# Designs tried in a protein design run: peptides against a protein of PDB entry 6B4J. Part 106

Target 1, 315 residues: chain A of PDB entry 6B4J
Amino acid sequence: DITMQWYQQLQDASMQCVLTFEGLTNSKDSQAKKIKMDLQKAATIPVSQISTIAGSKLKEIFDKIHSLLSGKPVQSGGRSVSVTLNPQGLDFVQYKLAEKFVKQGEEEVASHHEAAFPIAVVASGIWELHPRVGDLILAHLHKKCPYSVPFYPTFKEGMALEDYQRMLGYQVKDSKVEQQDNFLKRMSGMIRLYAAIIQLRWPYGNRQEIHPHGLNHGWRWLAQILNMEPLSDVTATLLFDFLEVCGNALMKQYQVQFWKMLILIKEDYFPRIEAITSSGQMGSFIRLKQFLEKCLQHKDIPVPKGFLTSSFWRS

## One batch from the design tools (peptide; made by RFdiffusion4, then SolubleMPNN)

Design b1_p19_1_s3
Fold by OpenDDE base, seed 2:
Structure b1_p19_1_s3 (fold): chain B 315 residues (1-315), chain A 19 residues (1-19)
Amino acid sequence: as target 1 above (315 residues)
Amino acid sequence: MEREKLEEELTKEELEKLF
């Protein structure tokens, strides 16, 4: 399976990245510890400052992240910080930056769906200039949300139940598994962020270049989801989240083929989802059904709420 | 619709042939 090979390659690259900066992370030297903390803050704070307030502020954040990744000194917490302060500084920053983007999907987008777009456009622009950050974004995303690959993890003989639950994307703390609603909320946030990344380009970049991970990956994701047996509650939830965020873009890109895909979902895939949906899980199914019925009736998919307008970039 | 072709990842061109 080419998709599973790709998944594994990204995970291996992520693990190798961690190994490359272990000297920095495990150092007992006081200066190395200080550098690590400064680099971690410099990588993560700008991402947490991403908001829908003004395009000019978003540009400032982008420029700061790009400067840091380019080996230039940046101001963070009143200090000058550079990846050149340690030979493992760049690898560490790339990893922590990618981790933070995915975490914003998991936390911020999960709670505020509209936040997907400003986060995604910065992530896409950084990915274009720094491909390794993009690969690490995918690695972090796939690890936290296997449904973004997509695949449904299976229980293997000899596996601990908690490890299986973590592999499914659940948080397990003190032998307590995360509640289903919180789990789905986090998965939704990450899928929405992914759906935004694949359609957005940084407006101040080289628009003549092909998107490093564009809508073709969205098409692939849909095809793979439809080739899989649906998972109770999860498939209906994430399919809705994905289509709500990138359905308009996919419609524009794939036109008639996209509508054929929607008809396939309605006629062939919905009965399969319904067959595994319990009475307590009908909410996700009904939401997806209503969305698709509305889109098919109107022959249009609305632009998602929070989509960045030209007026945003002039602010 | 040939369901067997849906077992593989579909391209735009492949989907066009399915319908």
Scores: peptide ipSAE 0.023, ipTM 0.555, DockQ to the pose 0.101; fails the geometry check
Fold by OpenDDE base, seed 3:
Structure b1_p19_1_s3 (fold): chain B 315 residues (1-315), chain A 19 residues (1-19)
Amino acid sequence: as target 1 above (315 residues)
Amino acid sequence: MEREKLEEELTKEELEKLF
């Protein structure tokens, strides 16, 4: 399976990255520890500052991240910080930055869906300039949300139940598995972020270049999901999240083919979702149903709430 | 045969053949 090979390659690359900066992370030296903390803050704080307030502020954040990744000194925590402070600094920063982007999907976007767009446009722009960050974003995303690949992890003989639950994307703490609603909320945030990334381009980048991970991956994701048996609650939730965020963009890109896909979802795939949906999961099902019906009725997919307008970039 | 093709990743072209 090409998709699983790709997944594994990204995971392997991510693991190799961690090994590369192990010297920095495991150092007992006080200076190395300080550098590590400074680099971690420099990588993550700008991402946490991403907001829908102003395009100018978003540009400043982007420029700061790009400067850091380019080996330039940046101000962080009142100090000048550079990846050149340690030979492993760049790898560490790339990894932590990518991790933080996915974490913003998991946390911020999960709670505030509109936050997907400013985060995604920065992530996309950084990915364009720093492909390794993009690969690491995917690696982190896939690990936390296997449904973003997509694949459904299978229980293997001899596997601990908790490990299987973690593979499914659940948080397991003190032998307690995460509640389904919280799990779905986190998965939703990550899928929404992904759906935003694949459609957005940094407006100040080279627009002549092809998106490093564009809408074609969204098409692929949909195709793969539709080829898979639906999972109870999960598929209805994430399919809605994905279509709400990038459906308009997919409609514009694929036109008639997208509508065929949407009809296929409604007529062929939706009954399969219904068949596995319990009474307690009807919320996600109904939401997807209403969305599909509305889109087909109006022959339009609305621009998602929080989509960045020209006025945003002039602010 | 048709079901087996549905198990593989459908390309845009393959989806067109389903309609």
Scores: peptide ipSAE 0.020, ipTM 0.556, DockQ to the pose 0.098
Fold by OpenDDE base, seed 5:
Structure b1_p19_1_s3 (fold): chain B 315 residues (1-315), chain A 19 residues (1-19)
Amino acid sequence: as target 1 above (315 residues)
Amino acid sequence: MEREKLEEELTKEELEKLF
């Protein structure tokens, strides 16, 4: 399975990255600990400051992240911080930055869907300049949300139930599994962020270059989902989230082929979702149904709410 | 890049065969 090979390759690269900076993370030296904390803050704080307020502020955040990744000193917490302070500093920062982008999908986008776009455009722009950060974003995303690959983790003989639940993307704390609504909310946020990343380009970058992980991956994701048996509640939820965020972009890019896919979803795949939907899961089902019917009726997918306009970039 | 284009093309062709 090519998809599973790709998944595993990204996970292996992520694990190798962790091993590379293990000396920094496991150091008992007080100076190394200080450097680690400074680098972690420098990598993560700018991402947490991403907002829909102004394009100028977003540019400042981007420039700061890019400067840090380029080995330039940046101001963080009133201190000058550079990845050159430790031989493992760059690998550590790339990993923590990628982790933070995915975490913003899991937390911020999950609660505020419109936040997907400013986060995604920064992530896309950084990915263009720093491909390793992009691979690590995918690795973190796939690990937290296997449905973003997509694949459905299988229970293996001898596996603990909690480990299986974690593989499915559930949080398990103190032998308590996360509530389904919270799980779906987090998965939705990550899928929405992903759907935004694949369609957005940093406006101040080299637009002549091909998107490092563009809409073709969105097309592939849809194709793979449609070739899989639907999961109860999960498939209806994430398919809606994905199409709401990137459906307009896919429509513009693939035109007639996109509409064929949408018809296939409505006529062939949607009944399969319906067949596995319980009475308690009708909310996600109905939402997807109404979205598909509206799009097919109007022969249009609306631009998603929160999409960044030219006016945003002039602010 | 080439493999991704092939997968995209194959996916389009597969979809065209369904209709």
Scores: peptide ipSAE 0.020, ipTM 0.559, DockQ to the pose 0.342
Fold by OpenDDE base, seed 1:
Structure b1_p19_1_s3 (fold): chain B 315 residues (1-315), chain A 19 residues (1-19)
Amino acid sequence: as target 1 above (315 residues)
Amino acid sequence: MEREKLEEELTKEELEKLF
C-alpha cells in the first residue's frame, strides 16, 4: 500500500530527526539546556501568537519564523536566539515548530474552528520555503490523527489496550482513556487544520510555484476515506469537518467530478455510515447529512467561516 | 513532478474504484 509506505517514510524521517538532535535534548550541561529552552521558545511562541486580528501581524510572525529557520538571529523572551547556537539547533527547531503547528490544530482549532485559517496559511508558507518542516508537520499530524492519512489502526495480538487506544489517537493518562467528545474535538481540529493547509498559499510567496501539499492530497484523502469502511462516529465527524473547511476549494478545483463524489457520499456512503451509527452518535451523522443535503440543493458549498479575505491582508 | 503524477494516477484509480 503506497499510502502506508508514505506514512511509514514520514514517521521514519521524524524519528531520524529526533535522533539527530538527541544530544541537545538529553544534555545535562546547563548551557545546552538553556539553548534548548531558548530555541524551543523561539520556535513555538510565534505560532501561539497567530490570530485573526491583522494580516500585518501575521506577516511579522511569518517573517520571524522564516528568519529563525534561515539561521538569522531572532528576538525571543528578551534574548537574541539563533539555530546556529548549537549544531543540532536547526533540526530541533524544525521538529518543535512542526509539532507546535499540529498542536495548534489539536487545541486551538479544536476549540475555535476559525483559527484554522491563519495557522494554516503560515504553515503552508513555511512549508513552501522549508520542505522539511512540512514533512514533519505531516509526521506529527499522522501520528496524532491516523485518520488524516487516512488509515484505521488495527489491534494486534499481544498489544496492550492502552497502546491501541493511543494508536487510534486517544489520550490515555493514569490508565484512563480520553472521553469520546474530547477525542473527536481534537481530531476535528487537526483535520480542519489539514484541510486549511492544503488549500492556502502564503500571499507574499512565489505563487507561481506549485503548492507543496495542495488540493490533490485533499482529493486523495476524500477518495481514500470513501473507499474505507466507515468508523463509528469518527468518519461522519471528520468527513463533515473536512468538507466544511475545504469543500468550497475542492468544488472550484474539481468541478463536476467533485459533485459526482458528493452524490456518491449521499447515495452509497450514507447508508454505510448510518448502519454503524448508534442513537447516541446520531448528532455527527445528522450534521453531515444536513450539510451535504444543503450543498446539493443549492449546488454550492459555502466559503468556510473564518476564511481570510483581501481586507484581512490589508490590515 | 513524479510524486504528483503518481498521486494523480492514484487519485484517478481510487476514483475509478468509487465510480
Scores: peptide ipSAE 0.021, ipTM 0.561, DockQ to the pose 0.662

Design b1_p19_1_s4
Fold by OpenDDE base, seed 4:
Structure b1_p19_1_s4 (fold): chain B 315 residues (1-315), chain A 19 residues (1-19)
Amino acid sequence: as target 1 above (315 residues)
Amino acid sequence: SERQKLEEELTQEAWEKLF
């Protein structure tokens, strides 16, 4: 399976990255520990500062991240920090940065859906300049949300139940599995972030270049989802999240083909989702149904709330 | 790039399975 091969290659690259900077992370040296913490803060704090407030602030954040990844010194916590402070600094920063982007999906976007767009445009722009960060974003995303690939992890003989639950994307702490609502909320955030990344380009980059992970991946994702058996609550939730965020962009890109896909979802896939939806799980299904019915009726998908406009970039 | 080729292949495969 080509999809699974791609998934595994990204996971292997991520694991190899971790091994590369293991010396930095496991060092008992006080100076190395300080460097690690400074680099971690320099990588992650700018991402946490991403907001919907102003385009100018977003540009500053982008420039800081790019400078850091380029080996230039940046100010962080009142100190000058550079990846050159340690031979493993760049690998560490790339990994932690990518991890933080995905964490913003599962945390910030999960709670505030409109936050997907400013986070995604920075991630997309950084990905364009630093492809390794993009690969690591995918690796982190795929590991936390296999539905972003998409695939369904399988239980293997001898596997611990907790490990299987983690593979499915659940958090398991103290032998307690995450509640379904919290799980779906986190998955939603990550899917929404992904759906935003694939459609957004950093406006100050070379826009003549092809998007490093563009809308064609959105089309691929939909096609793969529709060819899979639906999962209870999960499929209806994530399909809605994805279409709400990138449906307008897909409509503009694929036009008639997009509408054929929506009709296929409504006529062929909905009955399959309904068949596995219990009376207590109708919320996600109904939400998806209403969304698609509205879109088909109006022959339009609205621009998602929080989409970045020209006025945002002038602020 | 090899990545781009893989991405295109994945997209095409998914498309062919659907339509």
Scores: peptide ipSAE 0.009, ipTM 0.446, DockQ to the pose 0.635
Fold by OpenDDE base, seed 1:
Structure b1_p19_1_s4 (fold): chain B 315 residues (1-315), chain A 19 residues (1-19)
Amino acid sequence: as target 1 above (315 residues)
Amino acid sequence: SERQKLEEELTQEAWEKLF
């Protein structure tokens, strides 16, 4: 399976990255610990500062992240910080930056769906200039949300239930599994972030170049989801999240072919989702149904709320 | 391609019913 090979290659690359900077992360030396902390802050704080307030502020954040990844000194926590402070500094920063982007999907976007767009446009722009960060974003995303690949992890003989739950994307703490609603919120946030990344380009880059991970991956994702058996509650939730965020962009890109896919969802895939939907899970199913019915009726998919306008970039 | 598979599964009747 080409999809599973791609998944595994990204996971292997991520694991190799971790091994590369183990000397920095496992060091007991006080100076190494200080460098690690400074680099971690320099990589993650700018991402946490991303907001919908002003395009100029977003540009400042982007420039700071890019400068750090380019080996330039940046100001962080009142100190000058550079990846050159340690031979493993760049690998560590790339990994932690990618992890933080995915974490913003998991936390910020999960709570505030509109936050997907400013985070995604920065992530896309950084990915264009630093492909390794993009690969690590995918690796982190795929590990936390296998539905972003998409695939459904299978229970293997001898596997602990908790380990299987973690593979499915659930958080398990003190032998207690995460509540379904919290799980779905986190998965939704990550899918929404991904759906935003694949359609957005940093406006101050070379937009003539091909998107490093563009809408063709969105088309592939939809096709793969439709070729899989639906998963209870999860499929209806994430399919809605994905289409709400990138459906308009996919419609514009694929035109008639996109509408054919929506018809296939309505006529063939809906009955399959319904068949596995319990009375307690009807909310996600109904939401997807109403969205698709509205889109088909109007022959249009609305621009998602929070989509970045020209006025945002002039602010 | 996955796109082609989806196109092949869609009947002309289904298309005409919705559009």
Scores: peptide ipSAE 0.027, ipTM 0.606, DockQ to the pose 0.064
Fold by OpenDDE base, seed 3:
Structure b1_p19_1_s4 (fold): chain B 315 residues (1-315), chain A 19 residues (1-19)
Amino acid sequence: as target 1 above (315 residues)
Amino acid sequence: SERQKLEEELTQEAWEKLF
């Protein structure tokens, strides 16, 4: 399976990255520890500062991240920080930055769906300039949300239940599995972030270049989902999230072909979702239903709330 | 292709509902 090979390759690359900077992360030296913490803060704080407030502020954040990744010194925590402070600094920063982007999907976007767009446009722009960060974003995303690949992890013989639950994307703490609503909320955030990344380009980059991970991956994702049996609650939730965020972009890109897909979803795939939907899961099901019906009725998919406008970039 | 598969799976009736 080519999709699973791709997944595994990204995971392997991510693991190799971790091994590469193990010297930095495992160092007992006080200076190395300080450098590690400074680099970690420099990589993650700018991402946490991403907001919908002003395009100018977003540009400042982008420039700071890009500068850091480019080996330039940046101010963080009142100190000058550079990836050159340690031979493993760049790999570490790339990994932590990518991790933080996905974490913002998991946390910030999960709670505030509109936050997907400013985070995604920065992530996309950084990915364009730093492909390794993009690969690591995918690796982190895929690990936390296998549905972003998409695939459904399978239970293997001899596997602990908790490990299987973690593979499915659940958080397991003290032998307690995460509640379904919280799980879906986190998965939704990550899918929404992904759906935003694949459609957005940093406006101050070379827009003539092909998106490093563009809407074709959105098309692939939909096709792959539709080729899979629906998973109870998960499929209805994430399909809605994905279409709400990138449906308009897909409509514009694929036109008639997109509508064919949407009809297929409504007429063929949706009944399959319904068949596996319990009474307690009707919320996600109904939401998807209403969305599909509205889109088909109006022959339009609305621009998602929080989509970055020209006025945002002038602020 | 996945796209071709989707096109093949789309019924004429479903298509007529849209257009």
Scores: peptide ipSAE 0.030, ipTM 0.616, DockQ to the pose 0.062
Fold by OpenDDE base, seed 2:
Structure b1_p19_1_s4 (fold): chain B 315 residues (1-315), chain A 19 residues (1-19)
Amino acid sequence: as target 1 above (315 residues)
Amino acid sequence: SERQKLEEELTQEAWEKLF
């Protein structure tokens, strides 16, 4: 399966990255520890500062991240920090930055859906300039949310139940599995972030270039989902999240073909979702149904709430 | 292509709803 091969390649690259900077992360040297912490802060704090408030602030954050990845010194915590402080510094920063973008999907976007757009546009812009960061974003995303690939992890012989639960994307702490509502909330945040990334371009970059991971991957994702058996509650939830965020962009890009896909979902895929939906899970199903019915009736998908406008970039 | 795959899966009824 080409999708699984792609998944595995990204995971392997991520693992190799971790091995590459292991010397920095495991160092007992006081200076190396200091450098590690400074680099970690320099990579992650700017991402946490991303907000929907002003485009000018977002540009400052982008410039800071790009400067750091370019080997230039940046100010962090009152200190000058550079990836050149350690030979493994760049790999470490790229990994931690990518991890932080996905964490913002998992946490911030999960709680505030509109936050997907400013985070995604920065991530997209950084990905365009630093492809390795993009690959690492995918690796982190796929590991935390296999539904973003998409695939459904299977239980393997000899696997511990907790490990299987973790593969499915659940958090398991002290032998307690995460509640389903919290799980779905986190998965939703990550899918929404991904759906935003694939449609957004950094406005101050070379927009004539092809998006490094554009809407064609959204089309692929939908195609793959439709070719899979639906998973109870998960499929209805994440399909809605995805279409709410990038449906308008997909409609504009694929036009009639997009509508054919929506009809396919409504006529062929909905019955399969319904067949596995319990009475307690009807909420997610009904939400998706109502969304698609509205879109088909109006022959339009609304621009998602929080979409960045020209006025945002002038602020 | 992914598009071609989706097109092949479309029913005649689905096509008629669009055209």
Scores: peptide ipSAE 0.022, ipTM 0.599, DockQ to the pose 0.076

Design b1_p19_2_s1 (from b1_p19_2, 8 letters changed)
Fold by OpenDDE base, seed 5:
Structure b1_p19_2_s1 (fold): chain B 315 residues (1-315), chain A 19 residues (1-19)
Amino acid sequence: as target 1 above (315 residues)
Amino acid sequence: SVDREWQEELRKEAAEWLA
């Protein structure tokens, strides 16, 4: 399975990255601990500051992240911080930065769907300049949300239930599994972020270059989803999330082919989703159905709420 | 709603594409 091979390659790369900076992360030395914390803050705080408020602020955040990744000193917590403070600093920062982007999908976007776009455009721009960060974003995303690959993890013989639950993307704390609604909310956020990343380009970069992970991956994702048996509640939820965020972009890019896919979803895939949808799960199914019916009726996919406009970049 | 004929055409083509 090529998809699973790709997944595994990214996970392996991520694991190797972790191994490369273990000296920094596991050090008991006070100076090393300080450096670690400074680098972690420098990598993650700017991402947390991303907002829908102003394009100028977003540019400042981007520049700060890029500077950090470029080995330049940046101000963080009132101190000058650089990845050069430790030989493992760059790897650590790249990993933590990527992790934070995904976490913003998991948390911020999950709660505020419109936040997907400013986060995504920064992530896309950074990915363009720092491909390794992009790979690590995928690795983190795939691990937290296997449905972004997509694949549905299966229970294996001898596997602990908690491990299986975690593999599915559930949080398990103190032997308590996350509630389904919270799980879906987090998954939705990550899928929405991903859907935004694949369509957005940083406006101040070289847009003549090919998107490092563009809409073709969105097309692939849809195709793969349709080739899979639907998962109860999950498939309907995430398919809606994905299409709401990047459906307009896919429509513009793929034109008739996109509409063919939409019709296929409505006519051929919906019955399969319905067949596995319980009465208590009809909400997600109905939402997807209504969305598709509306889009087909109007022959248009709306631009998603929160999509960044020219006015945003002038602010 | 989408034209039924148009929709059917697209469905057929979609099926071929995903075959």
Scores: peptide ipSAE 0.024, ipTM 0.652, DockQ to the pose 0.023
Fold by OpenDDE base, seed 2:
Structure b1_p19_2_s1 (fold): chain B 315 residues (1-315), chain A 19 residues (1-19)
Amino acid sequence: as target 1 above (315 residues)
Amino acid sequence: SVDREWQEELRKEAAEWLA
């Protein structure tokens, strides 16, 4: 399976990255510890400052992240910080930056869906200039949300139940598994962020270049989901999240093929979802149903709420 | 690039499935 091979390659690359900067992370030297903390803050704080307020502020954040990744000194916490302070500094920053982008999907986007777009456009722009950051974003995303690949992890012989639950994307703390509503909320945030990344380009970059991870991956994702047996509650939830965020972009890109896919979902895939949906899970199913019915009736998918407009970039 | 080849292969596979 080409999808699983791709997944494994990204995970291997991520693991190799961690091994590469292990000297920095495990150092007992006081100066190395200080550098590590400064680099971690420099990589993550700008991402946390991303907001829907003003395009000018978003540009400043982008420029700071790009400067850091380019080996230039940046101001962080009142101090000058550079990846050149340690030979493993760049690898560490790339890893932590990618991790933070995915974490913003998991936390911020999960709570505020409109936050997906400003985070995604910065991530896309950084990915274009720093491909390794993009690969690490995918690796982190795939690990936390296997449904973004997509695949459904299977229980293997000899596996601990908690490890299996973690593979499915659940958080397990003190032998207590995360509640289903919280799990789905986090998965939704990450899927929405991914759906935004694949359609957005940084407006101040060279837009003539091909998107490093564009809508073709969205098309692939949908195809793969539809070729899989639906998972109770999860499939209906994430399919809705994905289509709400990038359905308009997919419609514009794939036109008639996109509508054929929507009809296939409505006519062939819905009965399969319904067959595995319990009475307590009808909410996600009904939401997806209503969305698809509305889109098919109007022959249009609306631009998602929070989509960045020209007025945002002039602010 | 290896990445572009992978993307094209994935696109082709998706297109064949939805045809």
Scores: peptide ipSAE 0.017, ipTM 0.557, DockQ to the pose 0.036
Fold by OpenDDE base, seed 3:
Structure b1_p19_2_s1 (fold): chain B 315 residues (1-315), chain A 19 residues (1-19)
Amino acid sequence: as target 1 above (315 residues)
Amino acid sequence: SVDREWQEELRKEAAEWLA
C-alpha cells in the first residue's frame, strides 16, 4: 500500500529527526538546557501568536519563523536566539515548529475554526521555503490524526487497548480514554487545518511555484476516504470538516469531477454512513447531509468562513 | 493504488457526463 508506505516513511523521518537532536534534548548541561528552552520558545511562540487580526502582523510572524529557520538570530523572550547556538538546533526547531502547527490545529482550530486559515497560510509558506518542516508537519498530523492520511488503525494481536486507542488518535491519561466529543473536536481541528494548508499559498512568496502539498492531496484524501468503509461518527464529522474548508477550492480546481464526487457521496456513500450511525450520532450525519444538499441545490460550495481576503492582507 | 483507481473512475464518469 503506497499510502501506508508514505505514512511510514514520514514517521521514520520524524523519528530520525528526534534521534538527531537527542543530544540537545537529553543534555544535563545547564547551558544546553537553556538553549533548548530558548529554541523551543522561539519556535513555538510565534505560531501561538498567529491570529486573524491583521495581515501585517501575520507577515511579521512569518518573517520571524523564516529568519529562525534560516539561521538568523531572532528575539524571543527578551533574548537573541539562533539555531546556530547548538549543532542540533535546526533539527530541533524544525521538529518543534511542525509539532506546534499541528497542535494549533488540535487546539486553536478545534475551538475556533476560522483560525485554520491564518495558521495554514503561514504553515504553507514555511513549508514552501523549508520542505523538511512540511514533512514533519505531516508526520505529526498523521500520528495524531490517522484519518488525515487517511487510514483506520487496526487492532493487532497482543496490542494493549490503550495503545490501540492512542493509535486511533484518542488521548489516554491515567487509563481514561478521551470523551468522543473531545476526540472529534481535536480531529476536526487538525483536518480543518490540513484542508486549509493544501489550498493556501503565502502571498509574499513565489506563487508561480507548485504548492509543495497542494489540492491534489486533498483530492487524493477524498478519494481514499470514499474508498474506505465509513467509521461511525468519525467519517461524517471529518468529511464535513474537510469539505467545508476546502470544498470551494476543490470545486474550482476539479469542477465536474468534484460535483460527480459530491453526488457519489450523497447517493452512494450516505447510505453506508447512515447504516453505521446510531441515533446519538445523527448530529454529524445530519450536518453533513444538510451541507451537501445545500451545496447541490445551489450548485455552489461557499467560501469558508474565515477565508483570508485581500482586505486582510492590506491590514 | 485505491486512490488512483477512484480518480480514474471519476475521470471516466466525468468524461461520460460531458459527452
Scores: peptide ipSAE 0.018, ipTM 0.553, DockQ to the pose 0.031
Fold by OpenDDE base, seed 4:
Structure b1_p19_2_s1 (fold): chain B 315 residues (1-315), chain A 19 residues (1-19)
Amino acid sequence: as target 1 above (315 residues)
Amino acid sequence: SVDREWQEELRKEAAEWLA
């Protein structure tokens, strides 16, 4: 399975990265510990500062992240921090940065959908300049949200139930599995972030170059989803999230082809979703239905709320 | 109406991308 091979390759790369900086993370040396903490903060704090307030602030954040990844010293927590302070510093920062981007999808975007766009445009821009960060973003995303690949993990003989639940993307703490609503909320955030990344380009980069992980991956994702049996509640939820965020961009890119796909979803895929939807899970299905009906009726997909405009970049 | 040929095209595109 080619999809699974891709998934596994990214996971292997991520694991190899962790092994590479293990010396830094496991060091008992006081200086190494300090460096680790400083690097971790330098990598993650700027991402947490991303907001919809002003384009100028977003540029500042981007520049800081890029500088850090470029081996330049940056100010963090009142201290000068550089990846050159440790031979494993760059690998560590790339990993933690990628992890933080996905975490912002999982947490911030999950709670505030509009946050997807400023986070995504920074992630896209950094990915363009630092491909390894992009690969690690995918690795983290795929691990936390297999539906972003997409694939549905299967239970295998001998597997612990908790491990299977984690593979599905559920958090399991103290032998208690996460509630479905919280699970879907987190998955939604990550899918929305992904949908934003694939369509956004950093405006101060070389736009003549190909997007490092562009809209064609959105088309691929939809094609793959439609080729799969729907999963109860999950498919309806995430398909809606994806289309709400990048449907307009897909429409513009693929035109008639996009509308054929949308009709296919409405007429062919909906009945399949409905067939597996229980009476208690109709909310996600109804939401998707209403969205698609509205889009088909108006022959338009709206620009998503929070989409970055030229005015944002001038602020 | 559902275009089955189009559905197949979508599947092919997915396969080509993943190849």
Scores: peptide ipSAE 0.035, ipTM 0.646, DockQ to the pose 0.028

